# Peptides against a protein of PDB entry 7RZF: the designs that were tried, part 350

Target 1, 358 residues: chain A of PDB entry 7RZF
Amino acid sequence: PFQEEHLKQLYKIVPIKDIRNLYVTFPIPDLQKYYKSNPGHYLGHLIGHEGPGSLLSELKSKGWVNTLVGGQKEGARGFMFFIINVDLTEEGLLHVEDIILHMFQYIQKLRAEGPQEWVFQECKDLNAVAFRFKDKERPRGYTSKIAGILHYYPLEEVLTAEYLLEEFRPDLIEMVLDKLRPENVRVAIVSKSFEGKTDRTEEWYGTQYKQEAIPDEVIKKWQNADLNGKFKLPTKNEFIPTNFEILPLEKEATPYPALIKDTAMSKLWFKQDDKFFLPKACLNFEFFSPFAYVDPLHCNMAYLYLELLKDSLNEYAYAAELAGLSYDLQNTIYGMYLSVKGYNDKQPILLKKIIEKM
Target 2, 358 residues: chain A of PDB entry 7RZF as posed
Amino acid sequence: PFQEEHLKQLYKIVPIKDIRNLYVTFPIPDLQKYYKSNPGHYLGHLIGHEGPGSLLSELKSKGWVNTLVGGQKEGARGFMFFIINVDLTEEGLLHVEDIILHMFQYIQKLRAEGPQEWVFQELKDLNAVAFRFKDKERPRGYTSKIAGILHYYPLEEVLTAEYLLEEFRPDLIEMVLDKLRPENVRVAIVSKSFEGKTDRTEEWYGTQYKQEAIPDEVIKKWQNADLNGKFKLPTKNEFIPTNFEILPLEKEATPYPALIKDTAMSKLWFKQDDKFFLPKANLNFEFFSPFAYVDPLHSNMAYLYLELLKDSLNEYAYAAELAGLSYDLQNTIYGMYLSVKGYNDKQPILLKKIIEKM

## One batch from the design tools (peptide; made by RFdiffusion4, then SolubleMPNN)

Design b2_p30_6_s4 (from b2_p30_6, 14 letters changed)
Fold by OpenDDE base, seed 2:
Structure b2_p30_6_s4 (fold): chain B 358 residues (1-358), chain A 30 residues (1-30)
Amino acid sequence: as target 1 above (358 residues)
Amino acid sequence: MSPVELQKKKQEEFEKKNMTKAIEHIIFEV
């Protein structure tokens, strides 16, 4: 286990590749025994969220971060890490202390709101959907995976333990959240800008790095992280499917798309699924405009329109992805293409939101 | 994907892109 001398450390690491990353890590107890509640995954879901009021959304709005990953990582000898890793912009590399302050402000928001049973329930429901509709694994890979999982789970639970959340444990969420403090932090910054400024060499690969204690003033600044009013918990995910009814195959079902509507303004083709028997659909829309490709100006306007439309839909994209929905918007030489794919139950909600932004 | 699967996938993609064995050793092994 990490002792006090291993905490509050800053590592400046020189990469071979031109990358800029920040690793914010916290030693935590081994959570494997708590798989039924998965408190580390609960916190990783919130800290790693990409919706409005998320940590990533604020850090992107500042121009400091491109991507963020939050969650538990395996450790050695009966401990784990909680990690918050980011891809830094050039500007973000200059604001690392402020980025970490924002991380602690978000963590403080999670403490102030407390554990949310509805967030756990959404994770439970999404895991149940993923388990129910999981693709058949290859037998050899599956057998090897099961053999590995048998070391961690009872035989009766081994098939479900990775997917089924059973217990809401606010006490365990609070226990993990209590480890996410500045006094327990280990920070690494990876950048070529540290070349020639290092004093240590990693033994196995010769990677150059510097190790420094984080100044007590900086630790105190992070300990005094206030509530930032820009941070909000996610809203309820309206795209989570609840109806999984599969309609019976129609007697006149064709093996190819049939024209079911033909009007002056629209044609509609339909094909029922005759192979997969999943509660999923693919909606494809082709919009034709005589103005879309008439000249270079109209082409550029149509491009800009789709970029603005995509930007306006970003608030729903992450929630839809979590719920197993996706959309695609593309310019065509004739106009625009829209695709909506995934579980059919909530596709009308996503489609309505897209149309309301058009 | 479930939130758990998405988190694992994003972590694996980040580590595959950015984390070398040397970086992993420096940060996580003491």
Scores: peptide ipSAE 0.439, ipTM 0.922, DockQ to the pose 0.719
Fold by OpenDDE base, seed 1:
Structure b2_p30_6_s4 (fold): chain B 358 residues (1-358), chain A 30 residues (1-30)
Amino acid sequence: as target 1 above (358 residues)
Amino acid sequence: MSPVELQKKKQEEFEKKNMTKAIEHIIFEV
């Protein structure tokens, strides 16, 4: 559907809201029939990754980008889009060409490494976990959703099709990667900085924009994107739960937390779940220090310590989030608070990582 | 969340925050 005249276009769009966004889009074939392998999701997982060596990590380190989203979007009949959307900083707005160069460097890294079955397996396992422990949807919303997806999936698969990855298809991953090229790009920049610099009006909503061809020299610069040694595939996610055993409710289970350990240096309360029956736990720690709030200097030092601790844990934050784990660290008037929540199985691993950084 | 759900959620949150029908029309409609 998109001919050559529609490719290599740059749109400069004036928003109503004060936003700075970059949309890098690629027309791709319709991938709906490949839902069992979901090659667009595989690529979106890697391109949208937030861990060390990711595209976002590098762009954040330069102060150019706040957030990044990668994935497929539905198009008109017979095609889709692959999109890489970013929230730009003021500085990032000045470096759009270099941001897109880094996107193509990351895509080139994905081509050089080739499709990874272990990455597909992690996506499969995480989707299986999400499906198994999916919250009960409201019946009306669920029925409407099922009615909508019945157009795309066999009736027998309609309940599972969005979650169950069944087939590793490296050929389809490569096919989509072959569409993620500078010659196939459509770029939009959304910023108020284009006010008074536009020459077109969108027909339906009156949005002011400019459309121009991307210069051939810029396309060539992106085509010659080398391997950037800062880009790496993610490491294996150590936080993916594998044990979902629910321990039987103890006969002496209390409706409130019971004190199970009392020492001069620690108190421990425990409550077994008697309501949800999920393989999840909440670990909450209060650390008391007589120095935490004694004077303004100690208060500021405790604040700075916790900010540095949070920064040192950023390498695990995204992997933990993907695996359905979260942590929270807060300063208190008595010291600090730590919370670890989510699937029980890998909480000890995350807790150990936190303690090792303390 | 699964990577699928997390990405879908992040995409939906980004689109809900930033994408207008006008922006969608300009970028995705010919």
Scores: peptide ipSAE 0.404, ipTM 0.901, DockQ to the pose 0.697
Fold by OpenDDE base, seed 5:
Structure b2_p30_6_s4 (fold): chain B 358 residues (1-358), chain A 30 residues (1-30)
Amino acid sequence: as target 1 above (358 residues)
Amino acid sequence: MSPVELQKKKQEEFEKKNMTKAIEHIIFEV
């Protein structure tokens, strides 16, 4: 386990690649025995959330961060890490202390709201859906995966343990949150900007780095992280499928898309799935406009329109992805293309959200 | 993907892009 001298450390690391990353790492107890409740995943889901009022949303709005990953990571025997890793912008590299302050503000928000059973239930439901409809894995990859997880789970649970959440354990969530404190932090900044400013060499690969103690004043600043009113818990995910009914194959089902609607303004082709028998659909829409490609101005306007439309849909994109839905919006020479894919049950909801923004 | 799978995938993608064994050693073992 990390001793006190290993905590509150800042590592400045020179990468080989031109990357700018911040790693905020907390030593935590081994959570493997709590796989049925998976408190580390619960926290990683919230901290790593990309919706409105999320940590990432705020840090992106500042122009400091491109991507964020939060969650548990395996450590040495008997402990794990909780990580919050970000891809930094050039500007974000100058604001690392403030980025970490925002991380602690979000963590403080999670403490103030307390563990949410509905969030756990959404994770449980989504994991159950993923388990039920998991694709056939390649035998070699699957065998290797199963062999790896046999060390962590009872044989009877090994096929389900990674997917099935069973127990809401607010006590364990709070226990992990209690480890996510400034006094327990290890920070690494990875940037080429540290070249020539390092004093240590990593033993195995020769990577140049500097290790510094984080000043007590900075630790105290993070300890006193207030509630930032911009941070909000996610709303309930409206895209989670609940109906998985597969309609029987129609007797007249064609091996190709059949024209089922033909009007002056619209044509509709339909093909029933005759192979996979999954509760999934692909909706594809092509919109035609005589103005879309008439001149360079209209082309640019159509491009800008779709960029604005995509931006306006970002609030739903992450929630849809979590629920196994995706959409795509593209400019075409004739207008625009929209695709909605995934579980069929909530596709109408996502489609409605898209249309309401159009 | 489940939230667990998505989180794991995002971690793996981030690590594949950004993490080296040296960086891993410094952050998690030093």
Scores: peptide ipSAE 0.461, ipTM 0.930, DockQ to the pose 0.780
Fold by OpenDDE base, seed 3:
Structure b2_p30_6_s4 (fold): chain B 358 residues (1-358), chain A 30 residues (1-30)
Amino acid sequence: as target 1 above (358 residues)
Amino acid sequence: MSPVELQKKKQEEFEKKNMTKAIEHIIFEV
């Protein structure tokens, strides 16, 4: 178990690869017995959220962070870690203290709002959907996975325990939040910029690092993290499917796409699924413009338009991904390509949002 | 993919890209 001497430590690590990472880690109790409520996943979902008002959204807006991962990690026997890992920009490497301040401001926002049952319910519903429509795993890989997890779950629950949330436990969420404090932090910064500035060598692999105590003034700065008005809880995910009805295969179903609409401005082909029998659809749109490839200027304008469109849709991309929806936008020599894939129920909502931004 | 699976996948992808056994030892083993 980590003692007080192991807390409030900063590790400066020289990587072999040209990477810039920040690891913010908190020792937490073993949460394995709480898999039915999964408080670590609840917090990881919020801290790792990518929507408007998220930690990542704010850190990206400052140009400090490219990616963020939040969640629980297994430790040694009797404890776990909660981790907030980020991919740092060159600028972000200069602002590590302020990045961590923003992490504590977001955590403070979660404490101020308290545990939200609706967020738990969304996670429960999404996990239930994923379980119900889980792809058939290869039997050998599946058996080996099940054999591994039998050590953690009752035999009756081993098939479902990773997916089925059963209990909203605000007390356990608060208990984990109480461990996400500056006095319980371990920080690692991974960057080649520490080359020649290290005083230790890792025993097994020879990785050079420096270990130092985080100054008490910095710990105090993080302890006094105010509520940042830029941080907001995510909005309800409108893309969560609720209708899973599979329409019967039509008697005249063609093995190839049939032309179902032909107009001066549009052609529509349709093929019913005859193979998978899932409540999923693939919508593919090709837009033709005579201006898209006329000259290099128009090509660059079409490229810029698509990048701006993607940026304007980024607020929906994460919520759609969580709900098992995806979209793709590409430039073509004739104009644009749009693809929308996933559960059919909420595809019209995503498609409408895309069209409204176009 | 569930939110749990997505979170695990993102963590695994991050660790596979960025985390070495040496980094893991320095941070998580005492």
Scores: peptide ipSAE 0.441, ipTM 0.922, DockQ to the pose 0.730

Design b2_p30_7_s1 (from b2_p30_7, 14 letters changed)
Fold by OpenDDE base, seed 3:
Structure b2_p30_7_s1 (fold): chain B 358 residues (1-358), chain A 30 residues (1-30)
Amino acid sequence: as target 1 above (358 residues)
Amino acid sequence: LDELLKITYYEGSLTSASDYRIEPITFKLE
């Protein structure tokens, strides 16, 4: 029910906490009936992507943004919102107009490429994994949640509706994408820098804010957002698990790690999971070097090496995390520690990439 | 702002499985 007067508005908000946030909000139709296709999730996945050629990658490279989240939210009765939220740097706070321009450039890129079925399939597969291996929630919280969503979903689907994608609907993706336009935008900037510069107080929480119309010139700049060649669709996520087979417990399984390999250069311990029975593994590696901590120079070189290694792996970190894989790299007084955790199926792929960068 | 606050505080998501949840802005004076 936003009238035109509620669109193209800028809110400058004073937070209690020392935070710098930008919220770019678009009113969208109620998409609840389309939960099987979930076009808002598709767009949130792409807009919120953190890989090379993503919106976040570009904004981060400019030093303007630390984090980015994109997605649909329920809002007023019968309406939803699509929100792009970013954590602003001090420099980013000075470049909000340009940040939003980049958002519209990315959105324009999505329009130009059109809906991608393979992206939908990845979202479907990721959500299916998340559903299948969902951790046990607290019964009270879970019951309350289910009771709430019973209003929106058939009883038979109430447990699955939030997770299981069934239908690729490019028409709905395009419909939502068509609502992500400058003429429909509401912008909120949250920063302590607006203290003493506000003229209104929110009724419920006493939040100080200023409301301004976004100048037509600025709207026009965003409407004329061209294709930015730095923006690209993500590559396929190679870390999504497909094999969830759990190997039977070995007859000689010990309750503690057993030494299964002993060489002059390596020792390997193994313990089979006898408790959780999940298709997950933890791989832990300790690398030893007599030079790692011999003097301050070597210590700093070892630190620098690890930072460079981490930086070189950033391209995989997000895709791995989405697929339920994680890695950790740490300096030790003896050398380096590496941990790879998560679904076992694609761990060898991630491990290989790490070792190749070493 | 009221609507913005409502959006910000709304923890409900039709995509509860989505890692793409916008964290609520806590404007509430704890």
Scores: peptide ipSAE 0.007, ipTM 0.449, DockQ to the pose 0.022
Fold by OpenDDE base, seed 4:
Structure b2_p30_7_s1 (fold): chain B 358 residues (1-358), chain A 30 residues (1-30)
Amino acid sequence: as target 1 above (358 residues)
Amino acid sequence: LDELLKITYYEGSLTSASDYRIEPITFKLE
């Protein structure tokens, strides 16, 4: 276990690849025994959220971060880590202290709001969907994985333990949140900009690094992280599927899309799934406008319209993705193409939101 | 919208494997 001397440390690491990463790491208790509640997953879901009012949204808006991942990670026996990892922009590399301040502001927001059972329920439902519809793994890799996790889970639960949440434990969420403090932080910055500025070499891989104590003034700044009004909990994810019913194959099902509606204004083709038998659908829409490509002005207006539409839908993109839904919008020479793909249950909700923005 | 939509329903297996495997930087502190 890390002693106090190992906390409040900054590592400047030289990568082999041209990457810029920030790792903000907190030692946490071993949460393996709490796999049924998985408080680290709850926190990872919120900290790693990409929707409006998220940590990533704010850091992206400042041009400092491209991607963010938050979650628990296995350590040595008897302890784990909670890690917030971000991909830094060149500008973000100059603002690491402020990035970490924003992390603590978001964590403070989570403390202020307290554990939310509805968020846990969403995590539970998402994990259940992921488990139910996970792809087939390679047998050798899968067997090795299962053999490894047999050390951690009962035999009867070994297949489900990584996915199925059963217990809402707000006490454990609060316990983990209490470990996410500046006094417990270990910071690693990975950048080629540290080349020639390091004084240590890692024993195993020869990675060059410098270790520094984080100044007490910086720790204090992070400890005094206020509630930033830009940070909000995510809204409820309306796209999480709940109905997975597979309709029986129609007797007249054709191997090709059949024209089921033919009017002056619309044509509709339908093909039922006869191969995969999944509760998924692909909805493809082609919109025709005589004005879309009539001249350069109209073409640019159509392009601008689509970009504005995409921007207006960005608030739903991440929630849809988490729920196994995707959409695509493209300009065509005839107008616009829209696709909605994924679990069929909530596709109408996503489609309605797209149409309402349009 | 009912008038302008060419709706084509296609079968597609959307396997979005968002397996974000964070590879552990294991610092073994002896």
Scores: peptide ipSAE 0.006, ipTM 0.361, DockQ to the pose 0.075
Fold by OpenDDE base, seed 5:
Structure b2_p30_7_s1 (fold): chain B 358 residues (1-358), chain A 30 residues (1-30)
Amino acid sequence: as target 1 above (358 residues)
Amino acid sequence: LDELLKITYYEGSLTSASDYRIEPITFKLE
């Protein structure tokens, strides 16, 4: 366990690659025994959320951060970390203190809202889907992974323990949140900008770094993080599939897409899955416009239209992705191409939202 | 929308896994 002298520390690290990263690390108790409730996953889901009102959305809007990951990591036996990692822009590198303030504002929002059972249920459902439809892994890698986790889980649960949530434990969520405080923080900034400004070398990799105490004034600023009105809990993910029924193969199933509708304005082809037998579909739409490529102006306008459309759909993109849905929008010489792929159950919902934004 | 669309259904396997596990850089500090 880290002693007090190891807390409230800032590490400036020189990378080999041209990367800019911020790691905000909190020592937490070992949560392994709580794998059935997985409070760290709950918090990682919210802190790492990319939807409207998320931490990432706000930090990205300021131009400070490109990506954000939040979650638990194993440490030494009996000890874990909760880490928030962000990819910093050049501007973000200048605003690290403010970025961390926003992190604590979001954490404060989570405290104010309290544990949400519906969020836990979404995590449970998402993990159950991921488990049920998990792709085949390479046997060697899979065996090695299973062998590693046998130390942590009962043999009967070793295959399911990482995925299947069983118990909502708000007390454990609050316990972890109570560890996500400025007085318990370790900060690492990774940037080439620290080259020639370091005074220590890491023993194993020869990484150059500088260690500094975080000023008490900065800690106090983070401790007094207010509720930022821009932060909101995510809305319920409407794209999570619940129906996984596979329809029987039609007797006249063709090996190629069959034309099932032919009108003056539309043609529809259908191919039933005869190989994978998954509750998934690929919907492809080609829109034809005589104006799409008539001249350079129209081409540029069509491009701009799609960029704006994509931007308007960003609010759904992350939720859809979490639920195993994706969409693609492309300009074509004839007009526009739309693809919706993933679990078939909620594809109509996503498609409707896309159409409404068009 | 139905009037201007060529709709094609294809077979495909999409797998998405949301992994929130972080692989931080670990240093042995002095």
Scores: peptide ipSAE 0.000, ipTM 0.351, DockQ to the pose 0.075
Fold by OpenDDE base, seed 2:
Structure b2_p30_7_s1 (fold): chain B 358 residues (1-358), chain A 30 residues (1-30)
Amino acid sequence: as target 1 above (358 residues)
Amino acid sequence: LDELLKITYYEGSLTSASDYRIEPITFKLE
């Protein structure tokens, strides 16, 4: 286990590739025995959330971070790590202390709100969907994986243990949150800007790095992280499918799309799935306008309209993606194209939101 | 752009399906 001397450390690491990354790491207890509740996944879901009021949303708005990942990682025997990893911009590299302050402000928000059963339920439902509709794995890889996890799970649960959440354990969520403190932090910054400024070499790969103690004043600054009013819990994900019914194949089902509606203003083609038998659908919309490409001005206006529309829909993009829904918007020489794909159950909700913005 | 609408509906494999998975974070210093 890490001793006090191993905590509150900063590592400056020289990469081979031109990358800029920040790793904020917290030693945590071994959570393997708690796989039925998976408190680390709950926290990773919230800390790694990309919606409005998220940590990533704020850090992106400042131009400091491109991507963020949060979650648990296995350590040595008897302990794990919780890690927040971000891809830094050039500007973000200059603001690492402030980025970490924002992380602790978000963590403080999670403490203030407390564990939310509805968030756990969403994680449970998302994992259940992922399990039910997971792709076929390669037999050799799958067998090796199963053989490995047999050491951790009962035989009867080995196929489901990594996916199926069963127990809401707010006590364990709070326990992990209590470990996410400045006094328990290990920070690593990866940047080529540290080349020639390192004094140590890693034994196995020859990675050059410098280790420094984080100043007490900086630790204190992070300990005094207040509630930032910009941080909010995500809203409920309304796109999570709950109905997986597959309709029977119609007797008159055609192998090709059939024209089922023909009016002066619209044509509708429909093809039932006769191959995959999944609770998924693809909706494709082509909008035609005689003005879309009539001249350069109208073309540019149509382009700008679509960019504004995409921007206005950004609040739903992440939630839809998590729920296995996607949409695509493109300009065409005749107008615009819209595609909505994924689980059919909540497609009408997403489509309605798109239309309302339009 | 509210002029004409063509709607197509079909079922098929999604090549870019986003899967929600619980995966441990892997760190590579490349």
Scores: peptide ipSAE 0.005, ipTM 0.343, DockQ to the pose 0.113; fails the geometry check

